# Designs tried in a protein design run: peptides against a protein of PDB entry 6EJA. Part 89

Target 1, 276 residues: chain A of PDB entry 6EJA
Amino acid sequence: VEYMPANPVRIAFVLVVHGRASRQLQRMFKAIYHKDHFYYIHVDKRSNYLHRQVLQVSRQYSNVRVTPWRMATIWGGASLLSTYLQSMRDLLEMTDWPWDFFINLSAADYPIRTNDQLVAFLSRYRDMNFLKSHGRDNARFIRKQGLDRLFLECDAHMWRLGDRRIPEGIAVDGGSDWFLLNRRFVEYVTFSTDDLVTKMKQFYSYTLLPAESFFHTVLENSPHCDTMVDNNLRITNWNRKLGCKCQYKHIVDWCGCSPNDFKPQDFHRFQQTARP

## One batch from the design tools (peptide; made by RFdiffusion4, then SolubleMPNN)

Design b2_p17_1_s2 (from b2_p17_1, 7 letters changed)
Fold by OpenDDE base, seed 4:
Structure b2_p17_1_s2 (fold): chain B 276 residues (1-276), chain A 17 residues (1-17)
Amino acid sequence: as target 1 above (276 residues)
Amino acid sequence: METDENLSEETLAKLAE
């Protein structure tokens, strides 16, 4: 018997979607939808057909909204972080949506727990933030992620402009771009004007794959550092054979491995893991 | 995510100019 929280947390799910994979999105949405949670969906500016479809869905559910603004997001683009940050601000301004956790989702990353399990777990650890670290040498991570390089997103491309230094006194960390953040930390990231948040927002606006590192780095260097949990409670479809083919070379001056979208046949891999 | 340093062909071409 699982723990039943007296005050169950409510989750704001943020979905950043693009393309024409409406059926896949529908499947994922159906799988994660619950009346007690909130769903905020950003559709790529270029995906008008998908946008129309998502709007239609949002009209059917009171707890589903679509971002009124839309960005042209690219793989590895700094705009992805902007998307998350703006969505966080929006969600904080939605006074009628009393969410406790921010969770981003894609077709490439799926919660491994049932809603009840997830809610129970997060309700127990509502003061924690769940960010999965890379689990390797940090120097290597910096190099491989290109964190010591300056990138500029322009014309749907991440241009490598040159080298840069990691800000002094900052311990950089990162790993998964899928995270579970509590409202308090989201508030901090959104509204804090301290030197850390200000510098990191600037720094990561010129960063490749910023979502994989920004929140980690901000959290670990912030007064909220003690809330860090090295786990994102997800199963990611990592297929290196498919994900490491430099498929994004045309849009980024960097080559990387990415997770693959889950297919229905992949669902059998969903399994329970030990709680942090 | 694991990444490798790599420049796009287009970028390389521009740098060669």
Scores: peptide ipSAE 0.017, ipTM 0.491, DockQ to the pose 0.068; fails the geometry check
Fold by OpenDDE base, seed 1:
Order: sequence, then structure tokens, then C-alpha cells
Structure b2_p17_1_s2 (fold): chain B 276 residues (1-276), chain A 17 residues (1-17)
Amino acid sequence: as target 1 above (276 residues)
Amino acid sequence: METDENLSEETLAKLAE
């Protein structure tokens, strides 16, 4: 017998997609689609074919919308955070979409729970925010993430300009760029004018892979710090041989490991992964 | 994700300007 919440949470899934893999997106969409949730899709400015395909889908489902604005996002780019922040604002302004949680998804990272399990879990812990931390030495994390380096996104490239200091009095944290944020915290991030949010938005505008650290850092230093759960309820398809290359050297002045898209043969991994 | 420091050739070129 599975727990059925009386007031189940509704999720706003935000998808930031690019490329030409319409079929892959369709498969992923079908896997995560539910009538009670909402789907807000941003298509890269350069992916016109995909944009047309996504628009067609959005016209078929009332709970699927496409961003009217489009950014040219790059791997590791600060613009990705801007995309999320703008999406958050948009979603908060959609009064006809009463979502409770903000969740970003890609083909490389899936929830480890079924929809029913996820909804039941989040309904029980609707006041919490789920961000997975790196679980390592924080100093090492700062170095490996390049948080002590200043980056500038320009001409579809992340330029490393030099060193910078971490703001004093701020406990920097991060890990996964896949997060589950409740509406209240999203409202705080979107509309707060306090020094923390203002300074962090500025700081992370010049940060490599900002989504892996921005929300963690803001949350942990905010009045909402007690709502943090060190788990994002996801599994990521990591393949060191394929993902740990300097494959983005032409885009970012940094090398690192990136997750790989899930393939049908990877399905068995979902069953073997421990769930929270 | 785990990252390592790197400088792209393009960045080096820009710095040389």
C-alpha cells in the first residue's frame, strides 16, 4: 500500500534543451509526463528545428509551455543560471499554474523514484529544498569548480579572466546542478532584494557552471537554510571514459566530467540504484 | 562535476592581444 497524499504537490518541470534530438526529447517527455504537473521548456536560440517540434507538443498539452524568450546557452555558461532564474520568474507569474516544486531535468539525469513515489515524498516534505552537495572537502570543491576564478561569458565562450575572492561571510556550497526547490524558496530567490541574493546573483554571473553552486550557496546562507536536504532524488549517468574529457575546451576554459545521456541499456541501473 | 584547470587556445590568443 502506497501513501496517497490528500493534497499532492504539483511539480513544475523545467527543461532546458538544445540540439536536434527530438526523438530523445520525446521519449524523455513521455517518461516524465503527468497531467497534474507542469512543463516549461526552454529551447536554445540556435535550435530552431527542435523549437518547432517542442512548440507542436506544447499545443497538444495544456500543461506544457515553451519560453517565449530563448537564450543561446553553452555548457558551463553563466547564461544557464539566467535561464533558470528567468524561468522561475515566469512560472511565478503564471497564476493558472499552481505548482509547488521547481525541478529541472535533462536526459542525463532522471528522478530515481516513480511519479507516485516522488509526489508522495515531496508532499510529505513540501517545506524542504533538495540540493545534493559535493560531499567532499569544500576547499577542494572551490578549486575544482573554479569558484575562485572569474569567468566571462562572451561570444559563446566562457573566458577565464583571472582569480577572484570568495565573498567574506558566505558559506559556499554546491554539487549537483539538478535540484528540487519549493515554491517559497523560488519566490525568495526571485524577488528578494537582500544583500545575499543581490550579491550572489552578481557573483554567479561570472561563474562557471553556476547552477551547481548558486542555489546551494543562497539557500545555506539565507533565512531558509534549515530547509535544505542534501539529496536531489536523482541518478546521473556517469561514464568516466566518455564524460571525463576536455570535450568542451572550445566552449569553456576548463576541463571536466559531464554526465552522459541515458540509453535503453542503462535502464537496469535505475532498478539497482538505492532510493532515498 | 569534477573539473580541472585549463586554458583554451582561444583564451591564450585573446590574452596575447
Scores: peptide ipSAE 0.015, ipTM 0.500, DockQ to the pose 0.055; fails the geometry check
Fold by OpenDDE base, seed 5:
Structure b2_p17_1_s2 (fold): chain B 276 residues (1-276), chain A 17 residues (1-17)
Amino acid sequence: as target 1 above (276 residues)
Amino acid sequence: METDENLSEETLAKLAE
């Protein structure tokens, strides 16, 4: 019997979707939907068909909303972080949605626990933030992520403009772009005017794959640093043979590996994962 | 994710200007 907390946390799931993957989205939505949670969906500006489909879903559920604003995002684009940050602000301004955790989801990464287990776990650790670090040498991470390079997102492309330095006094970290953040930290990121948040927002507006590092770096250098847990409670479909190619060469001046979307045949792995 | 430096031809052309 799973522990049932007296005051269970409620989760704001943020979905950033694009393309025509209506069926995939529907499948994921069915898998993660719960009446006690909240779902905030951003549809890429270019994905009008998907937007119409998502709007139809949102009209059927009171705890599902679609962003009234839409960005055109690209792989590795800084605009993805902007999407998350704006979503966070929106969610904080939704007084009728008392969420406790912010969780981003895609078809490439799912929570490894059942809803009950996840809620129980997060309810116990509601003051913590869950971000998975790269686990490698930090200098190597900086180089491989291109954090010491200046990028500009423009005309649906990430342009490498030159070299840059990591801000002085900042310990950069990162890893997975899938995270579980508590409301308090989201509030800090959204409303703080301290030098850390201000500088990092500026820094990461010119960063490749910013979501993989921004929240890690901000958290670890913030007064909330003691709340970090090096675990994102996710299962990622990582197939190096399929994911490690320059498939984004046309839109990014950087090549890299990406996880693959989960297929029905991949779901058996959810049963095999025993991550705490 | 792991990435490798790979400048686009277009970017290289612009930088050469």
Scores: peptide ipSAE 0.011, ipTM 0.494, DockQ to the pose 0.081; fails the geometry check
Fold by OpenDDE base, seed 2:
Structure b2_p17_1_s2 (fold): chain B 276 residues (1-276), chain A 17 residues (1-17)
Amino acid sequence: as target 1 above (276 residues)
Amino acid sequence: METDENLSEETLAKLAE
């Protein structure tokens, strides 16, 4: 897969950060930074200190920008999807940033490939979209994800309002909220006015953990469905004991698991992990 | 992410009070 492409893809990395994880962010940034890529960083509205730090970084690098708008996001909140969607729109409107792929990252998620490997790989498969599916029974997935439940993000809380039906004719899918999307698909998601995109945007605006399913569902039901690759080319730090104790029950009317941020001692795993 | 629907039901119960 490693080769020097004649027309290497350029990546727009979108980082959604919050809290006081400045060191983690710096580690992530250093790990993924390259002069040929673009970095668009959203800092939670409540994280002013972090915002100032990120702004300082953005002023030092021409290919690093910070969202002028800031949302107050919560774990599992629908606002996270809104953040991604708005970021996508912004990035598409940045004509001076000719990116080919959209990649979201957090401190809990690292690319498993070097920049050269990633660029080579994506350059070879520039027409594909990489989303990791859950790989289990879809009915169980729907139930466990609460996709058949209606949620409302309000007052820093995800309120479960009741039951809902999945739109008829839609094949719901999902899994990881870490994805690699090509520009063409991002354009489709951002600007399409077809029933699929319109309905799904509405549907997922009331969805728990929408980013884990929205793009999967839209892609698989769209004219771009044949571009899906069931792989997100990254490693996520999962610790069941730490991540699956309903730690967010105070802000979400749904108990769920979350990945853990990578620590320096976790980095050794990157060299040992190989995924197709 | 995998979620626990049982806890969710408990939350609903609390809200219904």
Scores: peptide ipSAE 0.016, ipTM 0.526, DockQ to the pose 0.070; fails the geometry check

Design b2_p17_1_s3 (from b2_p17_1, 6 letters changed)
Fold by OpenDDE base, seed 1:
Structure b2_p17_1_s3 (fold): chain B 276 residues (1-276), chain A 17 residues (1-17)
Amino acid sequence: as target 1 above (276 residues)
Amino acid sequence: AETVEELSEETRAKLAE
């Protein structure tokens, strides 16, 4: 017997997609689609074919929308955070979409729980935010992430300009750029004018891989800090041999590891992964 | 993600300007 919440949470899934992998997107969409949730899809400015395909999907489903604006996002780019922040604002302005949680997804990332389990879990803990921390030495994390370095996104490239200081009095944290945020915290991030949010938005505008740290840092230093759960309730297809070859050195002045897209043959891994 | 510091040649060239 599975717990059935009386007031089940509804999820806004935000997908930031690019390239020509329409089939992969279709598979992922089918895997995560539910009539009670909402799907807001941003297609890279350069991916016109994919954009057309996604538009067709959005016309077939009332709970699927495509961003009217499109950014040219790059791996590690600060613009990715801008994309999320703008998407959050858009979703908050959609009064006809009463979502309770914001969840970002990609083809390289899937929730470890079934829809029913996820909804039941989030319905019970709807006041919590789920961000997975790095679980390492924080100083090492800062160094490895390049948080003490100043980056500038320009001409589809992340330029490393030099060193910078971490803002004093701020407890920096981060880890996974896959998160589950409740509406209340999203509202705070979107509309707060306090020094924390203002300064962090500015700071992370010049940050490499900002989504891996921005929300963690803001949350932990905010009045909502007690709502943090160190778990993002998902699995990522990591393959160090494939994902850690500095494949983005032409885009970013930094070498990093990236997850691999899930393939049908990888499905067995979902069954073998322990669920929280 | 785990990252490793690296400066591109293009960036080095621009910084040298």
Scores: peptide ipSAE 0.026, ipTM 0.541, DockQ to the pose 0.068; fails the geometry check
Fold by OpenDDE base, seed 4:
Structure b2_p17_1_s3 (fold): chain B 276 residues (1-276), chain A 17 residues (1-17)
Amino acid sequence: as target 1 above (276 residues)
Amino acid sequence: AETVEELSEETRAKLAE
């Protein structure tokens, strides 16, 4: 018998979508939709058709909203972090949406647990933040991620401008760009004016794949560091053969690996893992 | 995700200017 929380957490799911994969999005949405949660969807500025479709969905569900602003996001772009940060601010300003956790999702990543299991788990650990670390040598991670390099997002491209130093006193960490963040930490990231948040926002505005490291780094160097859980409670469709082909070289002055979108045939891989 | 250091051809060309 699963733990039934007396005060179940409510989740704000943030979906950043692009392209014309409306059916795939629909499948994912149906898979994760629950009346007690909230869904905030950002559609790429260039994906007008998808935007119209998503708007239609949002009109059908009171707990589904679409960002009134839209960014032209690119793979590895710093704008993705901006998208998350702005969405966090929006969600915090939505007083009619009392969410407890922020969860980002894509078609390449699914929660490994049922809604009941997820809610039960998060309700038990509502004060924790779930960020999966890379699990390798940190120096290697920095090098491979290009964190010691300066990037500029311009004209739908991430330009590598040169080298940079990691800010002194900052312990950089990262890994998965899929995370589960509690409201308190989101509030901190959104509204804090301390040196850490300020510096990191600036630093990561020139960072490749910033979402893979920003929240990790901010959390671990913040007063909230003790809330870190090295797990994102997800199953990601990692296929290195498919995801590490430098398919984004035309977009970024860096070659990177990415997860692949889940296909219906991939669902058999969904399995339960041990709770942190 | 794991990345590999690589300059785009276009960037390389620009840096050479």
Scores: peptide ipSAE 0.027, ipTM 0.525, DockQ to the pose 0.068; fails the geometry check
Fold by OpenDDE base, seed 2:
Structure b2_p17_1_s3 (fold): chain B 276 residues (1-276), chain A 17 residues (1-17)
Amino acid sequence: as target 1 above (276 residues)
Amino acid sequence: AETVEELSEETRAKLAE
């Protein structure tokens, strides 16, 4: 992209990390770091070593912060959404960080564009929200995602308690849990007291893999629905054979698939002009 | 992410006991 915006958007990258793979995180960070953006990192409560490593990074860069609160999250857990929501609130309260877009990242997710391209693109479409939908039958999606089932996260496990009904009048949608949300929509999600946001926050607090559907559903049923773009501008490392073996059945009362982490050689796809 | 309902149903059955 050759377009250079006069008022380039600034991005708040939210990273939710866990485990001991500090080197992987470091590689990801180096690949996505830019001085004009902001990085807010949540480290799992159980990952103390990683937390120490991330803290060291945050002390070296003024645009890198670590959440002072830490949650113990599990795969598919509702707490992941809580993490995002709290992060959004924190970021909105950081008046010294004038970010325009919220972007979540993991080791299994990589931007498909260079920083310049991404910034140019988002600057052109700063009023839009980018969420990738599943692109299939919605009823099937609901069933396969277990959205009509009630889950409870407790003791590092997602317990399936029973069936539930989707709130009347709500059009459920979802797909990728990787999204690009503009500040305006994040403000709406964070501070709105309307029935939609209130009900959906409650609904998704008992939902498996809530981040894959919450923001889609809220957006499409909100006054901001016309800002929806069915594209998250991401490349995700999917390998069905490796990712769909019910590897999390011991954690979640639901057999699910997960993407694979990117390897170091994959990070060349995102070029930065300014690296740490 | 895709899920396998069949396994979930089995789990449900166990919880229903």
Scores: peptide ipSAE 0.028, ipTM 0.505, DockQ to the pose 0.057; fails the geometry check
Fold by OpenDDE base, seed 3:
Structure b2_p17_1_s3 (fold): chain B 276 residues (1-276), chain A 17 residues (1-17)
Amino acid sequence: as target 1 above (276 residues)
Amino acid sequence: AETVEELSEETRAKLAE
């Protein structure tokens, strides 16, 4: 028996898609679609065929929209954070979409709960933000993430320019780039002019894989720090054999790992995942 | 994700200038 909320939360799902992931996108969309939620899809500027397909979907559903702007993103690029930040602003300006939570998704990560379970859970904890931390030594995390290095995204490449210091007085954290953020925190990130948000936006504009630590760091150093839950309610498909081959060395002056897209055979994991 | 430090030849060349 699941909790039935009197005022169920409505979710804005932000999907960032690129390449030839049409099948994966269709599976993801089918798995997460509900009439009471909202779906905002960004298609990479270079993925025109996929864009056309997504536009067709958006025309069929009133609660599905496609970003009118499109960025050319690269793996590990700082522009990914820009994509999320701009989508957040757009969603806040959509007065006809009364969403309560922001959830980002790709073909590589799925919610671990059914819609009813997810809504019930988030409705119970509507004042919380869900970000999963790395759970390891923070100094090691900084080194491995390259947070103490300065990167410049230019000409479809992340150039490593040299060393940098973590801003003084800032407690850095991070881990997963998949998060569940409540509207209040999204408003703060989007519209706040305080030193924290301003400095972090600048800092992370020169950061590799910025989405893996930006929101964590901002949240934990903000007046909203007490709202953090160390759980992102995701099933991440990690396969080190496939995802850790330095396949992005040609575009990033840093070798990293990436999660893999879910295959139909992977969906059985939903039943095996423990609830948070 | 965990990363390994690496510098491209192009970047090394630029930094050497």
Scores: peptide ipSAE 0.025, ipTM 0.530, DockQ to the pose 0.055; fails the geometry check

Design b2_p17_1_s4 (from b2_p17_1, 5 letters changed)
Fold by OpenDDE base, seed 2:
Structure b2_p17_1_s4 (fold): chain B 276 residues (1-276), chain A 17 residues (1-17)
Amino acid sequence: as target 1 above (276 residues)
Amino acid sequence: SETVEELSEETKAKLAE
C-alpha cells in the first residue's frame, strides 16, 4: 500500500546501542536515515568510544540527537524500559521535533518496508499502534518470560528475588520488543496518572525483558486498546539452527536468547536526502 | 525473545550457602 499522503507522518527513531560496533551502527544509521525523520540515540554508559562516535554523527545532522543521560544496561534488564520511557518523555518535550510515531531499532531489527512504504502505511494508519504478540498460549508466555517472578536489576545482574502475582484485572500480553507507537499513545504512557500506567510502570520495573510486554499490556488494558495492530512490521534475524543456548545466564537469573545481528548485506538503504 | 527458567551460577551459589 503506497500513496503520497497529504500529511506524511514523521518518525522518531530511538536507537539503544552499546559496545564498540561503531561500523555496524553506522551502517544501520545510513540504512534508516531520512531528513524528514528524527533520531534519538542512547549509548550505554560504559560505551564511551561509541558515545563519542555517535556524538560526532549527531553534530552532523540536525535531526539526530544523543541522550544527555546514559544508563548502564544489561540484556533483559529493567533499565531498558526505563531508557525507552525516558526517551519518550524527552521526545515529547522536544517541541521542535514534531514526530508522529515512535519506533525503536537495534542491529538485530530491521524495517520490512522502504521509507516511502513505511511513511505511506503509517500515514494511513496514524491512529494505530503496532505491537507484535507472541501468538501462543499466554500462560506459557508468562511462565517462559518470568512475568510471575520478581527481578531486581543490580550490579549489572538481574537477580530473581522470588515469585509475584500479576495485578488483578490486568490482561498480560507481549511478544516482540520492537514496536511502532503513535504519539498519542506515547503521551498516554508518559503522562497518564491512572492506575493502569502507574501499576504497570511499577510492575515492569522488576520485570525481565520488560519491553517485550510492557507496552502490549498497557495498551491492551488502556482506553487505547482498540488501536492495537498485531504486527510490528519488522524482520528479526533468528538463527533457528543455533537454538536457545542461554547466552545471558551469566547476567540474568533466567535463560534467555536473543536474535542475531543483521549483516551489512541484510540492509536495504532508505531513500536518503542530503542535509540542508 | 525465547526464555526459560534458569538461575545463574552466582545465584545458585548464593542459595547453596
Scores: peptide ipSAE 0.026, ipTM 0.518, DockQ to the pose 0.067
Fold by OpenDDE base, seed 5:
Structure b2_p17_1_s4 (fold): chain B 276 residues (1-276), chain A 17 residues (1-17)
Amino acid sequence: as target 1 above (276 residues)
Amino acid sequence: SETVEELSEETKAKLAE
């Protein structure tokens, strides 16, 4: 349903960027920029050139900011979740940015809807959280994700230390690491001191690909569980042949799949794919 | 993703330090 909401939601887009993907970032930024939304950009600590470029952009737009802190993140690293969590805290402390939704973006993922459609949709469902689940049996998911394994991020590597147990009473879930979270849930994740949030933050500090499961698991086991929507409203470029290989063995003691950045030739998919 | 049943040699070396 598309309508003109009386009180349209405003979105905080969080971008975690690295390398020299300045052109991709510029393209994405151009595609998603709107004066009514907010953009908070984290640049990898090792990407100084990109950082300088992003700073230039942020100086031109009042609704674009760059994290003053920078982490060195790796594929599958627990530090990625830390980046999101710290970004959430920062955004909640920005009283001059009245955002309603938190949305993470990368060059490998785009919103499936136009800005107007997205805003209309989220305005209608502003109390909901959108997280896409894996759609498989949970036991297989746990095994494939290595959730029953203990990892330590150190020296730009995810070290597998051994086995671990899933905390008792916790129903683990996950899937896409692209999510749309409302401010209320972000507040809960950021400031709650309950056993769930505390335990999960600790648990996922030693987790491979934590962003694919942390928010799902926390949400579904929280008092906010009824706000779960199994849809992230995204188009993600998955090329299994290219993305599902052990290209990251030098970084992590695990093999996994990663989405591919969108290329101009992939743009037709934005026009053909539709999801409710 | 693919399951790795054993620790990598690099990890073993690191843990042996």
Scores: peptide ipSAE 0.013, ipTM 0.470, DockQ to the pose 0.016
Fold by OpenDDE base, seed 3:
Structure b2_p17_1_s4 (fold): chain B 276 residues (1-276), chain A 17 residues (1-17)
Amino acid sequence: as target 1 above (276 residues)
Amino acid sequence: SETVEELSEETKAKLAE
């Protein structure tokens, strides 16, 4: 029996999607859809077919919206962070959507836990932010992530311009580009004009794979640092392997696997998800 | 999750496109 919170959290799911995987997206969407949550979908500027499909879905549900703006994002590009930041701003300005948590998803993600489990967990820890750290040597992480290198995204390309230094007084961290952020922290990231947020936004505008470390770094150096939980409740598989293997190591887990790689046996786990 | 040093040729191609 799962805990039923008296004041359940409502989640803003931000979906960043591209390509032609409309069927996969539809399956994922159906698996995560709930009437009490909100879904804000960004479709890559180049993915017009997918955009049309997503628009059709959005017209069927009042709690599903599509970004009126579209970016041409590339994997590893700084524009991905911009997409998240702009979506956060949009969501905060939507006064008719009282969400409590921000969760980013792609078409390759799939829930391995029920909605009730997710909501119960987040409702219990509503004041926390969930970001998974790399758990390795930080200096090595910086080097391997290229945080000490300057990149420029221009014309849908990432150009390495040279070396740079990490800003003084900043403890850099990162790991996963999947995160669960509470509204309060999102508000801070979006509207704060303090030196930390300002400098980090600038710094990460020239960063490769910025979403893997921006929110970690901002959070850990912010007044909200005590709200960090080193767990994103996700297992993301970037490999094009046949068959998604999800491990239930956490109270609530999400699988980041290509929907095309899902085996029929995996769906039995997914069907336990509460649907409208 | 993919590091600069470990970037695949495919990823490099994506970044260069």
Scores: peptide ipSAE 0.013, ipTM 0.492, DockQ to the pose 0.061
Fold by OpenDDE base, seed 1:
Structure b2_p17_1_s4 (fold): chain B 276 residues (1-276), chain A 17 residues (1-17)
Amino acid sequence: as target 1 above (276 residues)
Amino acid sequence: SETVEELSEETKAKLAE
């Protein structure tokens, strides 16, 4: 007997997509689509063909919308955080979409639970936020992420300008840039004017891979710190051989690994992965 | 993401100017 919540949570899925891989997006969309959830899709400013395709989909489904604004995002760019923050604001202003959780997705990851399991789980823990930490030495994490370095996104490039200090009194944390955030915390991040949120928004405006650390850091230093769960309830398709070749050297003054898009032949891996 | 410090080719090019 599976748990059926009386008041099931509704999820706002935020998709930040780019390129020409429409088939992969279609597969992912079909895999995650449900009539009771909401889908807000940002298409890269440069991906016009994909944008047209996504617009067509949005016209077919009432619970699918496309951002009226579009950013030119790059791997590791600070603009990715801006994209999430703006999408959060938009979603909070959509009074006709009563979502309870914010979940970001890409073609490189899938929820490790079925929709029913995910909804049941989140309905039970609707007051929690799910952010996966790096699980390593924090000092090493800071160094590897370049959090002690100042970056400037300009002309589709992340320029490393120099060193910077981590704000005093702030416990920095991070890990996965895939998160499940409840509406209450999203509201806090979006509308709070306290020093923490204000300073962190500024700090992370000059940060490499900001989404991997911003929400972790803000949450853990906020009045909502006790709501953190060290798990993001998803699987990411990692292939070190394919994803760790410093493929972004041309756009970022840093090297990093990136996950690979899931392909049909990769789906068998979901059955082999332990679920939380 | 697993990252490693390294200057981009563009940055190297600019520094060479």
Scores: peptide ipSAE 0.024, ipTM 0.551, DockQ to the pose 0.068

